# Ledger of designs, part 47: peptides against a protein of PDB entry 4XPM

Target 1, 160 residues: chain A of PDB entry 4XPM
Amino acid sequence: VMLHSKNVKGFLENTLKPYDLHSVDFKTSSLQSSMIITATNGGILSYATSNNDVPKNSINEINSVNNLKMMSLLIKDKWSEDENDTEEQHSNSCYPVEIDSFKTKIYTYEMEDLHTCVAQIPNSDLLLLFIAEGSFPYGLLVIKIERAMRELTDLFGYKL
Target 2, 67 residues: chain B of PDB entry 4XPM
Amino acid sequence: DIKGTIAFDTHGNVIESTGVGSQRIEDIGDLSKVTLDAEGFAQVQGDSLLVHLYKRNDITLAVYTSA

## One batch from the design tools (peptide; aimed at target 1 V1 G10 L152 L155)

Design b2_p24_7_s4 (made by RFdiffusion4, then SolubleMPNN; from b2_p24_7, 10 letters changed)
Fold by OpenDDE base, seed 2:
Formats: sequence, C-alpha cells, structure tokens
Structure b2_p24_7_s4 (fold): chain B 160 residues (1-160), chain C 67 residues (1-67), chain A 24 residues (1-24)
Amino acid sequence: as target 1 above (160 residues)
Amino acid sequence: as target 2 above (67 residues)
Amino acid sequence: KTFTHKEKILGKDLGKKEVDLSLP
C-alpha cells in the first residue's frame, strides 16, 4: 500500500473540524493538530494544524513544527509504554475498540493544558494522533478519532 | 426548564456538557452508579436540582432541571 | 455528594434530548 501524502493531508485537515452538537447547544473548538506518525519512532508522516496564521518560513513556523515533533515523540513513547503495561490498558484512559473486525486501542493523554488522543491504525506501524484544547471533552475526542479511523481502512496493515 | 446537561461514556469521560452541567462534571462519578430502569431511564435528586438520566448505546445523558 | 432516587416523571421524554454526535 502506497501512502499518498496529498490525500492523507486532506483527510487530516478535515479532521480538524469541530463538533457542533446542536441538540444540546454545545460546540467544540477545532483540533489544534491532527497527525499520522510512525509507531516505531514517532516520526511525522503527515500533519494538519489549525494555526494557519503563522507566516511561512518564519521562526514561529519552525518552532511550531518542532513542537509538533516533540509532542508526537512524547505521545508515542507514552503509548509504547502503555502497550506493554496491562494496568494502563485497563485504565479509563484506554478504550479498546473494534473496527470491521480489527482491534485497536484508543488512548487519551493530558499534555500540559491540552487534550490528546492517539490510536494505532489497526495492524499497522502507524498512529493517528489528535491534539485539542482542554475544552475538548475526552469522550468526544475518542468518538472523533474512532470515526476517523473508520475512514482509514486503506492504511490497515500498513507496514514501514 | 433545563439548567444544564452532561453526556458521558462508560469510562466516565465527558462527551459534552452545557449550563450547570459544565460546572458539575464531578457528579459523573455518582451518576454512573445510579440504577437505571429497563429502558435506560432514572431520576435522582442532587443538591437543589433534579437530574434526569437517559442511557443509550453506552452514552449517558444527564439533564439538570429545577423540578 | 449524595443523589437520591426519585420517581420517574419524564420517562421516555428524555429520548427527545438525545445528543446528536454526528460529524460535521
């Protein structure tokens, strides 16, 4: 399976959209970032961010990208630890899910004042990672990432 | 008159909250222990508010009202 | 915090208040 960067980028950009729950007058913010990273080393294969106001080639842009790299690595490391920790897999921060007979786990992690959510794309060497503001409820973030993964079936089983 | 709402999952994590519900997230611990009827409904008194519970598809919605 | 059960008065009317979690 070939990973097409443009197609993935567009997908990730769409995941940034907030939930607008009209039934209860509740709306989330947009995701700060959405990424596909490697489970092996936390390398970013593709990403989207809502912060589009940063001038291109600016120091702020470089810092922003570097920050994403740092966050992705940290979350990957935590994820790796949890995958080898039975107790963490039974915590309320871990959601075992099944998508079309493929099993995976969704993890929620607090990173400073941010809410993050990560899941291994089933049977793959890839992780899907969402980063949101603290106002984004964890439960809703989990639902969002589960639904997003259902649209990534072409990446199921992807090996590096 | 609805004063607020909380929706939460089976892990007790928030899905959404509005009104007074946003300030009462800590209620989830107790609300999750409430016995629901066969249709997934219950009503409980908490503080000065009546809480109406509805559970469906592993999501519990708590609606806070004055009565 | 203590919650005390009350007799159900709304019942199925709460179904009308279901959260719509559809994606935008």
Scores: peptide ipSAE 0.030, ipTM 0.681, DockQ to the pose 0.059
OpenDDE base, seeds 1, 3, 4, 5: peptide ipSAE 0.028, 0.022, 0.019, 0.026; ipTM 0.708, 0.786, 0.731, 0.647

Design b2_p24_8_s1 (made by RFdiffusion4, then SolubleMPNN; its pose is not in this set)
Fold by OpenDDE base, seed 5:
Formats: sequence, structure tokens, C-alpha cells
Structure b2_p24_8_s1 (fold): chain B 160 residues (1-160), chain C 67 residues (1-67), chain A 24 residues (1-24)
Amino acid sequence: as target 1 above (160 residues)
Amino acid sequence: as target 2 above (67 residues)
Amino acid sequence: SELLDAILEEINSADFTPPGPLTY
């Protein structure tokens, strides 16, 4: 079984869309980035970014990709540590969730001025990672990634 | 007349904020300790604003009004 | 609360359906 790269990319691009509420005068920015990474070494399998104004193969694009690689590795490392720390799993930065009888956890991490959220796709070697601006509320970011995760049933149990 | 809102989860993290609520995120600590009635409702008098609290499905909404 | 219900409905209406199967 292999990942369908185009469909995974399309899914991630769809997750970038902002919230624009009408019941209250509230709207968010788009996510900066959305990624599927490996839980083993933080390698990026697929990604989408809202900042597509950078020309392809430019030095700015390379720097942006390198930044994503660094962030994914750092977040994977923190996630790995927390998965082995009972105290961290009971902090306000950890959300245990259940999707169709599969259990996973959502973690929030502050990365400089960015708000990030990561979750292991149930029973898989994969992590879903959202990176947003600091203005994006953590509570809404958690809801967003949970809802997105529910659409990834094809990847439940996926092993590298 | 609504002056602002804060919606937050059981971890105290913000879901949305508007108006005066955006400047009163620190209120979540105290608001989360308020006991709600059987309908998931409570009212709390703040410094100068009245706060209407509503809870459903682990989400709490605080609505700030002048009276 | 009608307002809370409206907020919840808007948040939950977000659609993240993939364009097709994620594996082959």
C-alpha cells in the first residue's frame, strides 16, 4: 500500500482554509502550513503552504522548505518525548481524543511566534501537523485538526 | 447589547474572541470555575460588565454585556 | 444558547473531505 501523493496534497491544501464566522464577528487567517510527517524521524511526506507567492526553485522557496523541515523535526522530537511522559500527557497542552474507537492525542506547541498542533494518525507511523500564526486560537486549532483527522481513515494503521 | 464574546474549551484555550472579550482572555481562569445550572447557564458580574455563561458539549461561551 | 449553537454549527460545517482515496 502506497500513499496517493496527489490526493494527500489536495487534502492538506483544503485544511489551509480559514474560519470565517458570521454568528460572531470572528475570522482567522489561513494556516501557514499543513503536513503529514513520519513519527519515526519527522520526515515530511506531504505538505501544503499558504505562502505560495515565492517563485519555484528560488532561494526563498528553498529557505521556506528548510524551515518546514526544521520545524517538523523539532515538533516530532517534542511529541516523542511527551508520548513517553505521563505528566505531559495530563497537561492542558494534550487532548486525548477518540475517532471511531481509535484513540490518539492532540498536542499544542508554541514555536517562536507560531501556534502549532500535532496528532498521530491512529495506529499509524504518521503525524498530522498544523502550523498557524500566533493569532490563531489554540482551542479552535485543536478542533480543526480533530475534524481533519476524521477524514484520514484511509491512513489509519498505515505503517512505513 | 453584546460588547464582546469569548468561547473556550475545557483546557482553558480560546476558540474565538470578539470585542471586549479579546482584551479579557485572562478572565477564562475565573470563568472556568463558575458553577453552571442544569441548563448550562450562569451570570457573573464583572468589574463593569455582566458576563453571561453558556456551556454545551465541553465548550463554554462568555457573552459580555453592559448590564 | 442560540448564539453558542450557531457558533458550533459554523465550526462543524467545515469540510475536509479529500479529493479521493489517500492510498492505492
Scores: peptide ipSAE 0.761, ipTM 0.960, DockQ to the pose 0.910
OpenDDE base, seeds 1, 2, 3, 4: peptide ipSAE 0.762, 0.761, 0.760, 0.760; ipTM 0.961, 0.960, 0.960, 0.960; seeds 1, 2 fail the geometry check

Design b2_p24_8_s2 (made by RFdiffusion4, then SolubleMPNN; its pose is not in this set)
Fold by OpenDDE base, seed 1:
Structure b2_p24_8_s2 (fold): chain B 160 residues (1-160), chain C 67 residues (1-67), chain A 24 residues (1-24)
Amino acid sequence: as target 1 above (160 residues)
Amino acid sequence: as target 2 above (67 residues)
Amino acid sequence: SELLDKILEEINSFDFTPPGPLTY
């Protein structure tokens, strides 16, 4: 079983879209980045970014990707630590969730001025990672990643 | 008239905020402790605003009004 | 609350459907 790179990329790109509520005067920015990374090494398997004006293969793109690599590694490390920390799993930064009888956890992490959340795709070696601006509220970010995760059933149980 | 809103989850994290609600995020601590009726509703009189609380699907909405 | 219902509906209306199968 292999990842369909194009469709995974397309999925991640779709997750970037902002919430624009009409019932109340509230809207978010687009996600800065959306990624699927390995739980083992924090390696990026697929990613999307809202900054699409950077030419491909440019120095600026390379720097952007390098930044994503750094963030993904840091978040993976924190996630790994928390998965082995009972206290952290009971903090307000951890959301145990169940999707179609599969259990996983959503963690929120502050990265400088950015709001991030990460979740292990159920029974897989993969993590879904959202990076947003600090204005993106954590409660909504958690909802977003949970809803997104529900559409990743093809990846449930995916092993490297 | 609605002066603002705060929606928050069971962890006390904000889902959305508008109007005066955006300036009263600290109210979540107290609002989360309010007991709701069987229909998930309560009203709390604040210092200058009335807060209408609604809860459904683990989301609590606080609506701030003048009366 | 009608307003809460609307908020929930809007949040849940976000379409995360992938463009196709994620594996092959």
Scores: peptide ipSAE 0.756, ipTM 0.960, DockQ to the pose 0.903
OpenDDE base, seeds 2, 3, 4, 5: peptide ipSAE 0.755, 0.755, 0.755, 0.755; ipTM 0.960, 0.960, 0.960, 0.960; seed 5 fails the geometry check

Design b2_p24_8_s3 (made by RFdiffusion4, then SolubleMPNN; its pose is not in this set)
Fold by OpenDDE base, seed 1:
Structure b2_p24_8_s3 (fold): chain B 160 residues (1-160), chain C 67 residues (1-67), chain A 24 residues (1-24)
Amino acid sequence: as target 1 above (160 residues)
Amino acid sequence: as target 2 above (67 residues)
Amino acid sequence: ADLLDAILDEINSADYTPPGPLTY
């Protein structure tokens, strides 16, 4: 089984879209980044960014990718630590969820001035990672990643 | 007349906030402790504002009004 | 209340359906 790179990328791009509520006057920014990374190494398998005006193969793109690599590794490390920490799993930063009888956890992490959340794709070696501005509320970010995760059934059980 | 709103989850994390609610995020701590009725509703008189609480699907909405 | 339902509906209306199969 292999990942369909284009469709995975397309999915991640779709997750970037902001919320713009009309029932109440509330809106968010777009996600800064959305990624699927390996749970084992924090390696980026696919990513999307809201900053699409960066020319391909430019120094700025390389720098951006390198920054994402660094963040993904750091978040993976935090996630790994928390997965082995019962106390952290019961904190306000951890959301146990169940999707179609598959259990996973959503973690929120503050990275400098950014709000992030990460979740293991159920029974897989993959993590879904959202990076947002600090103005993006964590509760909504968690809902967002849960909703997005529900669309990743093709990846449930995916092993590297 | 709604002066603002705060929606928050069971972890006390904000889902959305508007108006005066955006300036009263710290209220979540106390609001989360309020006992709701069978319909998921409660009213709490604040300092100068009345807070209407609604809960559904693990989300609590606080609506701030003058009365 | 109606407002909460409306908020929930809006949040849940977000569509993240992939453009196609994620594996092959």
Scores: peptide ipSAE 0.759, ipTM 0.960, DockQ to the pose 0.935
OpenDDE base, seeds 2, 3, 4, 5: peptide ipSAE 0.759, 0.758, 0.758, 0.759; ipTM 0.960, 0.959, 0.959, 0.959

Design b2_p24_8_s4 (made by RFdiffusion4, then SolubleMPNN; its pose is not in this set)
Fold by OpenDDE base, seed 1:
Structure b2_p24_8_s4 (fold): chain B 160 residues (1-160), chain C 67 residues (1-67), chain A 24 residues (1-24)
Amino acid sequence: as target 1 above (160 residues)
Amino acid sequence: as target 2 above (67 residues)
Amino acid sequence: MELLDKILEEINSADYTPPGPLTF
C-alpha cells in the first residue's frame, strides 16, 4: 500500500483552516503546520504550512522544512517516551480516544511559545501532528485533531 | 446580558473563551467541580458575576452574566 | 444549553474530508 502524496497533502492543507465561531465571538489563527510523520523515526511523510508565501526550493523553504524536521523529531521522541509512561498517559495532556472502534491517544505538548498536538493514526506507524500558535486553546486543538483523524480511515493500520 | 464565556473539556483545557471569561481561565478549576443537574445545568454565584454552567458531550460551557 | 449546542455544531461542522483516497 502506497500513500497518495497529493491527497495526503491536500488533507493536511485542509486541516490548517482556523475556527471562526459565530455563536460566540471567538476565532483562532490558522495552524502553523500540519504533518504526517513516522512513529518510528519522526520522519516527515507529508506536511502543510500556513506560510505558503515561500517560493519552492528557496532558502526560506529549506529553513522552514529543517525547522519542521527538528520539531517532528522532538515531538516524536516525547510521544515515544509518553507511550511508555503510564503516568504521562494519565495526565491532562493525554486524551485516550476511540474512532470507529479504533483506539488511539492524543497528546498535547508545549513547544516554546507554540501549542502542539500529536496522535498516532490508529494501528499505524504514522502520527498526525498539528502545530499552532500559543493562542490556540489546547481543548479546541484536541477536538480539531480528533475530527481530522476521523477522516484518515484510509491510513488506519498503515504500516511502513 | 452575557459578559463572557468559557468552554472547557474534562481535562480542564480551554476550548474557547470570550469577554470576561478570557480573564477568568483560572475559574475552570472550581467550575469543573460543580455538580450539575440531570439536564447538565447549574448556576454558581462568583464574585460579582453569575455563572451559568452547561455540559454536553464532555464539554462544559460557562456563561458569565451580571445576574 | 442552546448556546452550547450551537458551539458544538460549529465545531463539528469543520470539514476535513480529503480531496480523494489517501492510498492506492
Scores: peptide ipSAE 0.756, ipTM 0.958, DockQ to the pose 0.910
OpenDDE base, seeds 2, 3, 4, 5: peptide ipSAE 0.756, 0.754, 0.755, 0.755; ipTM 0.958, 0.958, 0.958, 0.958

## One batch from the design tools (peptide; aimed at target 1 Y19, target 2 I15 V63)

Design b2_p25_1 (made by RFdiffusion4)
Pose (drawn by RFdiffusion4):
Structure b2_p25_1 (pose): chain A 143 residues (1-50, 63-86, 92-160), chain B 67 residues (1-67), chain P 25 residues (1-25)
Amino acid sequence: VMLHSKNVKGFLENTLKPYDLHSVDFKTSSLQSSMIITATNGGILSYATSNSVNNLKMMSLLIKDKWSEDENDTNSCYPVEIDSFKTKIYTYEMEDLHTCVAQIPNSDLLLLFIAEGSFPYGLLVIKIERAMRELTDLFGYKL
Amino acid sequence: as target 2 above (67 residues)
Amino acid sequence: DEDSEELDTFIQEMLDAIEKKVEEE
């Protein structure tokens, strides 16, 4: 099995959209970036930006390790269930940036959102949890 | 009139904020400790501003008005 | 965005619930 590079890229581009509420006068900026990376090496499989390529590679590996350390050391962590599949959503403050990371269930891949410091964490968590519900094709993807 | 709002989750993380809500994010620590009535409502205040609380689906909404 | 619309509806319903409670009081 392999990834359909163009469609995953398109998916990540779609995850970039900001929230714009009218019930209250609230709107976020769009995500700084959205990436799918390997849980193993932290290597980037696909990404979308609304800063630079060099900067994403560094952040990705860093969050991969932070996630790796938390995932087996016997911040916020949200246990989640999607169609009886389990994963965990972590938040990491990356300098002035807010980030969410979660392993795509039973896969060797992580989904990573990078937003500005003004993007509320609780909202970033909801965004990534709903986005993961659209990634059933990638559950169990093994390297 | 509504002076502001804050919505936050069970971890105390913010989902959204407006008005004085964005200036009073620190209120969440106290607000999250408020025990709501049987229907999910409460009213508390730190100062001249009244905070109306309603919680459902693990999301608490706080709206700020005058007392 | 659909997620944004759902969240907007969700928050509006919570505001309406608070308004009804204030009117009852």

Design b2_p25_1_s1 (made by RFdiffusion4, then SolubleMPNN; from b2_p25_1, 9 letters changed)
Fold by OpenDDE base, seed 2:
Structure b2_p25_1_s1 (fold): chain B 160 residues (1-160), chain C 67 residues (1-67), chain A 25 residues (1-25)
Amino acid sequence: as target 1 above (160 residues)
Amino acid sequence: as target 2 above (67 residues)
Amino acid sequence: DELSEELDKFIKEGLEAIEKRKKEQ
């Protein structure tokens, strides 16, 4: 089944959901944003945000979207640099993973007071990007994005 | 008797933290170096708390107790 | 969700195992 634009949007919206454990008193906030961007230029193909209390077509909405565009570009650039840096690929901020026999890497990046996580969708020109509050632990964020990528098999191998 | 917990991955990054564990994230550096027994357990005496370690499937759970 | 359930299961398992270990020592 081919993923259509609205299906991708809905998927990303679902990734925003927080975690609430019951074995211990631990819960997270929702993700601030979830995006699929191009690995080539950091262009946003689809995105979802948890803060939807902004009037449509308002200046605030435009500013928020522009902020996402800026963040996506910055993260894409950092990702590109790290993909060409052996040392960075062996840091604690890089997680080599294998999904359905496809290899990819998950990177964590601190961006101001936000915790971000980005990963190339296996064998594709696309990146999955999560942006969370600083209180969202990186280890959990990594697990979350890995699980999400496992649900995006339709995008594996996608080339622009 | 549990004062807090930290769960962390093999990269030393937090998965969850509660109680005093949330204030002792810096302990992960030392805890990650602790040698576990064959069953994946260890105990480390800290400043005032005892830390119990349990590792399975590349996730380590640290439990802080008074004894 | 599934991940939360898995994490809860792991933590619960660990807590119980640690408690058991304490009693045995």
Scores: peptide ipSAE 0.721, ipTM 0.950, DockQ to the pose 0.843
OpenDDE base, seeds 1, 3, 4, 5: peptide ipSAE 0.721, 0.720, 0.719, 0.719; ipTM 0.950, 0.949, 0.949, 0.949

Design b2_p25_1_s2 (made by RFdiffusion4, then SolubleMPNN; from b2_p25_1, 11 letters changed)
Fold by OpenDDE base, seed 1:
Structure b2_p25_1_s2 (fold): chain B 160 residues (1-160), chain C 67 residues (1-67), chain A 25 residues (1-25)
Amino acid sequence: as target 1 above (160 residues)
Amino acid sequence: as target 2 above (67 residues)
Amino acid sequence: SELSEELDEFIKEGLDAIQERLAAE
């Protein structure tokens, strides 16, 4: 199965949706951003943002994209450091997970007042990155990104 | 009479919180140390509220009640 | 929504189980 660019974009847009529970009075905000970036350079291959009120190709949009580029680079750098740090991999900010016999890790990072999490798509050169408001619980964010990653099997093993 | 809830994972990170639970996230540290029975239940007396614990599949639900 | 449903199911299960135990006390 081939995951086309258009499908990836749509997938990421779908991940932006908030959670609204009915068993209890709990509702989250939408994710601020969802991205697939390269593990090597932090380059953005695809992204979605909940702030869609910015005119396309406007200066504001460009600035917003540039901000995403900066965040992706920073998070990639942190991820790279942690992948080479045994202690960080055993912290509460790291979740080792296994998906269809593939092992990967989910990291949570606080970026100013934002809650973020990033995970390497199994056996690939790609990272999945979620950026949310500070009100978005980390535990839920981790579950969210794990479930999302399970839907990206077409990208497992993808090498640049 | 439920006053609030907290659901948290094995890392002590919040999954959801409601009511008084949203103001007692710091309780997770102590709640995570509580020994559960064979069926995954426990009760812990708080300052003024009773906390009921239920754990399954590495997720713990804490329910705050007045009694 | 699938995750939301699963989480709701877990919470409902927990709430019901806790309430059942309370009723038995």
Scores: peptide ipSAE 0.667, ipTM 0.941, DockQ to the pose 0.861
OpenDDE base, seeds 2, 3, 4, 5: peptide ipSAE 0.666, 0.665, 0.665, 0.665; ipTM 0.941, 0.941, 0.941, 0.941

Design b2_p25_1_s3 (made by RFdiffusion4, then SolubleMPNN; from b2_p25_1, 11 letters changed)
Fold by OpenDDE base, seed 1:
Structure b2_p25_1_s3 (fold): chain B 160 residues (1-160), chain C 67 residues (1-67), chain A 25 residues (1-25)
Amino acid sequence: as target 1 above (160 residues)
Amino acid sequence: as target 2 above (67 residues)
Amino acid sequence: DELSEELDKFLKEGLEAIEKRLAKQ
């Protein structure tokens, strides 16, 4: 059973929500973007963005989508390089994780002033990608994407 | 009197920071090396502030108070 | 959000644990 496109989109939209750690009076911004992309070429299969105020089919929307495409491609390339680099896999920017007996890795990448993290959905040709503002801590971003990955079991093993 | 907090993971990456902790992210390097007691606690004196450490499940919480 | 709640719970428990430890000193 696979997630319907609408279900995936809705899931990604839900990941955009900010967190409020009120016990210490810490709040995050919303994620700028949440995406599922192909590990093969960084193609966007589904995405959500916090900038939903842009009119559809407008030049601004097109530019925004193009920007996401560029970022997804760049991050996919970095991920691909790191997956073939033992040293990078042992850096503090790489988090090996196990979900339901499946092994995967979470990588953090600085993209200009943005904080990003990406992880291969276990045993799949898909990557989950979060893009946040620089104020969003990497440690929290990693925890967030790890927890999100655990909810995408329907995509485990997905092959293009 | 809490002056700030930092929570960080085993990779030294920030989970949250508040107050003076937000300006002391560089402290994580040293704080991560502190030996905790059997209950997961430690105290470290730094400049004019005292840092209280609590670690559980690979997350370390640092609480800054006046010395 | 479940993650927010869990993490906040940890932070709260940590703060309380530290305060309790201080009280014993």
Scores: peptide ipSAE 0.690, ipTM 0.944, DockQ to the pose 0.843
OpenDDE base, seeds 2, 3, 4, 5: peptide ipSAE 0.686, 0.688, 0.689, 0.688; ipTM 0.944, 0.944, 0.944, 0.944

Design b2_p25_1_s4 (made by RFdiffusion4, then SolubleMPNN; from b2_p25_1, 11 letters changed)
Fold by OpenDDE base, seed 1:
Structure b2_p25_1_s4 (fold): chain B 160 residues (1-160), chain C 67 residues (1-67), chain A 25 residues (1-25)
Amino acid sequence: as target 1 above (160 residues)
Amino acid sequence: as target 2 above (67 residues)
Amino acid sequence: SKLSEELDKFIKEMLDAIEERLAKQ
């Protein structure tokens, strides 16, 4: 069963929650943003942001959304380039993973002072994208997005 | 007495860091090269601290102690 | 939170393993 748009939005909102590893007294900030975008043109299908205090339809919201659109496009472009570059796929910025016998790759990208992570939802035309503060470790970000994708099996194989 | 920790993956990327570990992220380069025993453990003298290593399921945990 | 708890549990187990090893030395 395909996820309803509201279900996807709710899922993304849940991914914003910080990691709290209290066994070692380590806690992250919330993700800045979480998005599902198209692999074709970086179009945002759904998104969630930690700064949801911005009034709807305000200039600030418009600017925020535009910023997300810009980042999603940039990351999609980098992802597309890397998917066609065997050397980049063997760098420390690329994590080949297998989920339920489906193979995909997780990429980490530095965007100014932000840490980002993107992965193609297996066998789909969709990308899952996390944007975090620079204090969010890449290794943890990779784990986070990998675990998150395991909850998106309904989107596996989704074609536009 | 634990002075700090670093957990890192096989790519050398940080998963978590605490205490003195947060100030010693650069140690990962050397720690990742340490040969572990059959049980996945190792102990390394790092600066003035001992580093206790344990690897399981592609995650390495480094625990910094004074002794 | 669920994902965080899962990883935290794993890290805790690793910590315990290290402490156990130290106790044997």
Scores: peptide ipSAE 0.719, ipTM 0.950, DockQ to the pose 0.873
OpenDDE base, seeds 2, 3, 4, 5: peptide ipSAE 0.719, 0.717, 0.718, 0.718; ipTM 0.950, 0.950, 0.950, 0.950

Design b2_p25_2 (made by RFdiffusion4)
Pose (drawn by RFdiffusion4):
Structure b2_p25_2 (pose): chain A 143 residues (1-50, 63-86, 92-160), chain B 67 residues (1-67), chain P 25 residues (1-25)
Amino acid sequence: VMLHSKNVKGFLENTLKPYDLHSVDFKTSSLQSSMIITATNGGILSYATSNSVNNLKMMSLLIKDKWSEDENDTNSCYPVEIDSFKTKIYTYEMEDLHTCVAQIPNSDLLLLFIAEGSFPYGLLVIKIERAMRELTDLFGYKL
Amino acid sequence: as target 2 above (67 residues)
Amino acid sequence: STTLAEERTELKTLHDELMTEIESQ
């Protein structure tokens, strides 16, 4: 099994869109970046930006390790269930940036959102949880 | 009139804020400790501003008005 | 009592509308 590079890239581009509420006068900026990376090496499989390529590689590996350390050390952590599949969503403050990371269930892949510091964490968590519900094709993807 | 809002989750993380809500994000620590009535409502205040609380689906909405 | 019930109805409606917009986007 392999990834359909163009469609995954299109998916990540779609996850970039900001929230724009009218019930209250509230709107976010779009995500700084959205990436799928390996849980193993932190290598980037696909990404979308709304800063530079060099900067994404560094942050990806960093969040992979932070996630890896938290995932087996016996911040916020949100246990989630999707169609009886379990994963966890972590938030990490990356300098002035807000990030959410979660393992795609039973997969060797992580989904990573990078937003500005003004993007509320609770909203970033909802965004990534819902986005993961669209990634059933990637559940169980093994390297 | 409504002077501001804050919505926050069970971890106390913000989902959205407007008006004075964005200036009072620190209120969440106290607000999250408020025990709501049987229907999910409460009213509390730190100062001249009245905070109306409603919680459902693990999301608390606080709206700020005058007392 | 009527004013309080009206305020609670408005607050609950605002909450549901806010959450509907988040879930729609």

Design b2_p25_2_s1 (made by RFdiffusion4, then SolubleMPNN; from b2_p25_2, 12 letters changed)
Fold by OpenDDE base, seed 1:
Structure b2_p25_2_s1 (fold): chain B 160 residues (1-160), chain C 67 residues (1-67), chain A 25 residues (1-25)
Amino acid sequence: as target 1 above (160 residues)
Amino acid sequence: as target 2 above (67 residues)
Amino acid sequence: SAAEAALRQELAKLHEELLKEIEEQ
């Protein structure tokens, strides 16, 4: 079973949706961006952004994509460093998780005023990356990305 | 009456915060150290508010009340 | 006490609802 590019894009778009927790009257903003990137170079394979007001192929869109490329590269680099850092893996910014017997880690990173989290899709060369506003709490962001990864079983074990 | 809430995970990271809870995120450090009873409950006095704790499935919910 | 029990039930219910909402979204 394979995920087509359009299916992946649609999936990522769905991850942008905010939480609305009526029980406690708490709601988040939408994610700014959701991406699948390569663990090797931080290259963007697919992405979605909540900023849909930018016309296609406009200079603003190009700039936004370039910004995503920059962030993806930076986060990939941090992820790579942390994967080789025992202390970082034991910090509160790292969540070891197991999905259907597959182990992976979720990392949270502060990027300026943004809250981000990234996780290696189990046994793959791919990373799932969420970028949210600073008001999006990390604990909830981690839950979000963990739940999302559970829906990406088709990408488990994917090697470039 | 609930004055606010904080929900946090085992890493001490916020899941949600409302009301006075959103202004007391720093309380998580102390709240995470509170010993819960066998049913997962506890009550602690925090500042002028009473904090009611309940933990289940690795998520702790703190509810702030006046009494 | 009865009041304590009621409060605990309310708290547990709130927690349950929170978890449910998180899981559903």
Scores: peptide ipSAE 0.745, ipTM 0.951, DockQ to the pose 0.911
OpenDDE base, seeds 2, 3, 4, 5: peptide ipSAE 0.744, 0.743, 0.743, 0.744; ipTM 0.951, 0.951, 0.951, 0.951

Design b2_p25_3 (made by RFdiffusion4)
Pose (drawn by RFdiffusion4):
Structure b2_p25_3 (pose): chain A 143 residues (1-50, 63-86, 92-160), chain B 67 residues (1-67), chain P 25 residues (1-25)
Amino acid sequence: VMLHSKNVKGFLENTLKPYDLHSVDFKTSSLQSSMIITATNGGILSYATSNSVNNLKMMSLLIKDKWSEDENDTNSCYPVEIDSFKTKIYTYEMEDLHTCVAQIPNSDLLLLFIAEGSFPYGLLVIKIERAMRELTDLFGYKL
Amino acid sequence: as target 2 above (67 residues)
Amino acid sequence: SEEEEEETRNELKELHDELMDEIFS
């Protein structure tokens, strides 16, 4: 099994969109970046930006390790269930940036959202949980 | 009139904020400790501003008005 | 006073539901 590079890229581009509420006068900026990376090496499989390529590689590996350390050391952590599949959503403050990371269930891949410091964490967590519900094709993807 | 709002989750993380809500994010620590009535409502205040609380689906809404 | 309280609670609940619908749309 392999990834359909163009469609995953398109998916990540779609996850970039900001929230724009009218019930209250509230709107976020769009995500800084959205990436699917390996849980093993932190290598980037696909990404979308709304800063630079060099900067994404560094952040990705860093969050991969931070996630890896938290995932087996016997911040916020949100246990989630999707169609009886389990995963965990972590938030990491990356300098002035807000990030969320979660392993795609039973897969060797992580989904990573990078947003500005003004993007509320609780909202970033909801965004990534719902986005993961669209990634059933990637559950169990093994390297 | 409504002077501001804050919505926050069970971890106390913010989902959205407007008005004075964005200036009073620190209120969440106290607000999240408020025990709501049987229907999910409460009213509390730190100062001249009245905070109306409603919680459902693990999301607490706080709206700020005058007392 | 009881009617005013019930109206405030209904308005607050409606605002909450509208906010959630927008967040979860």

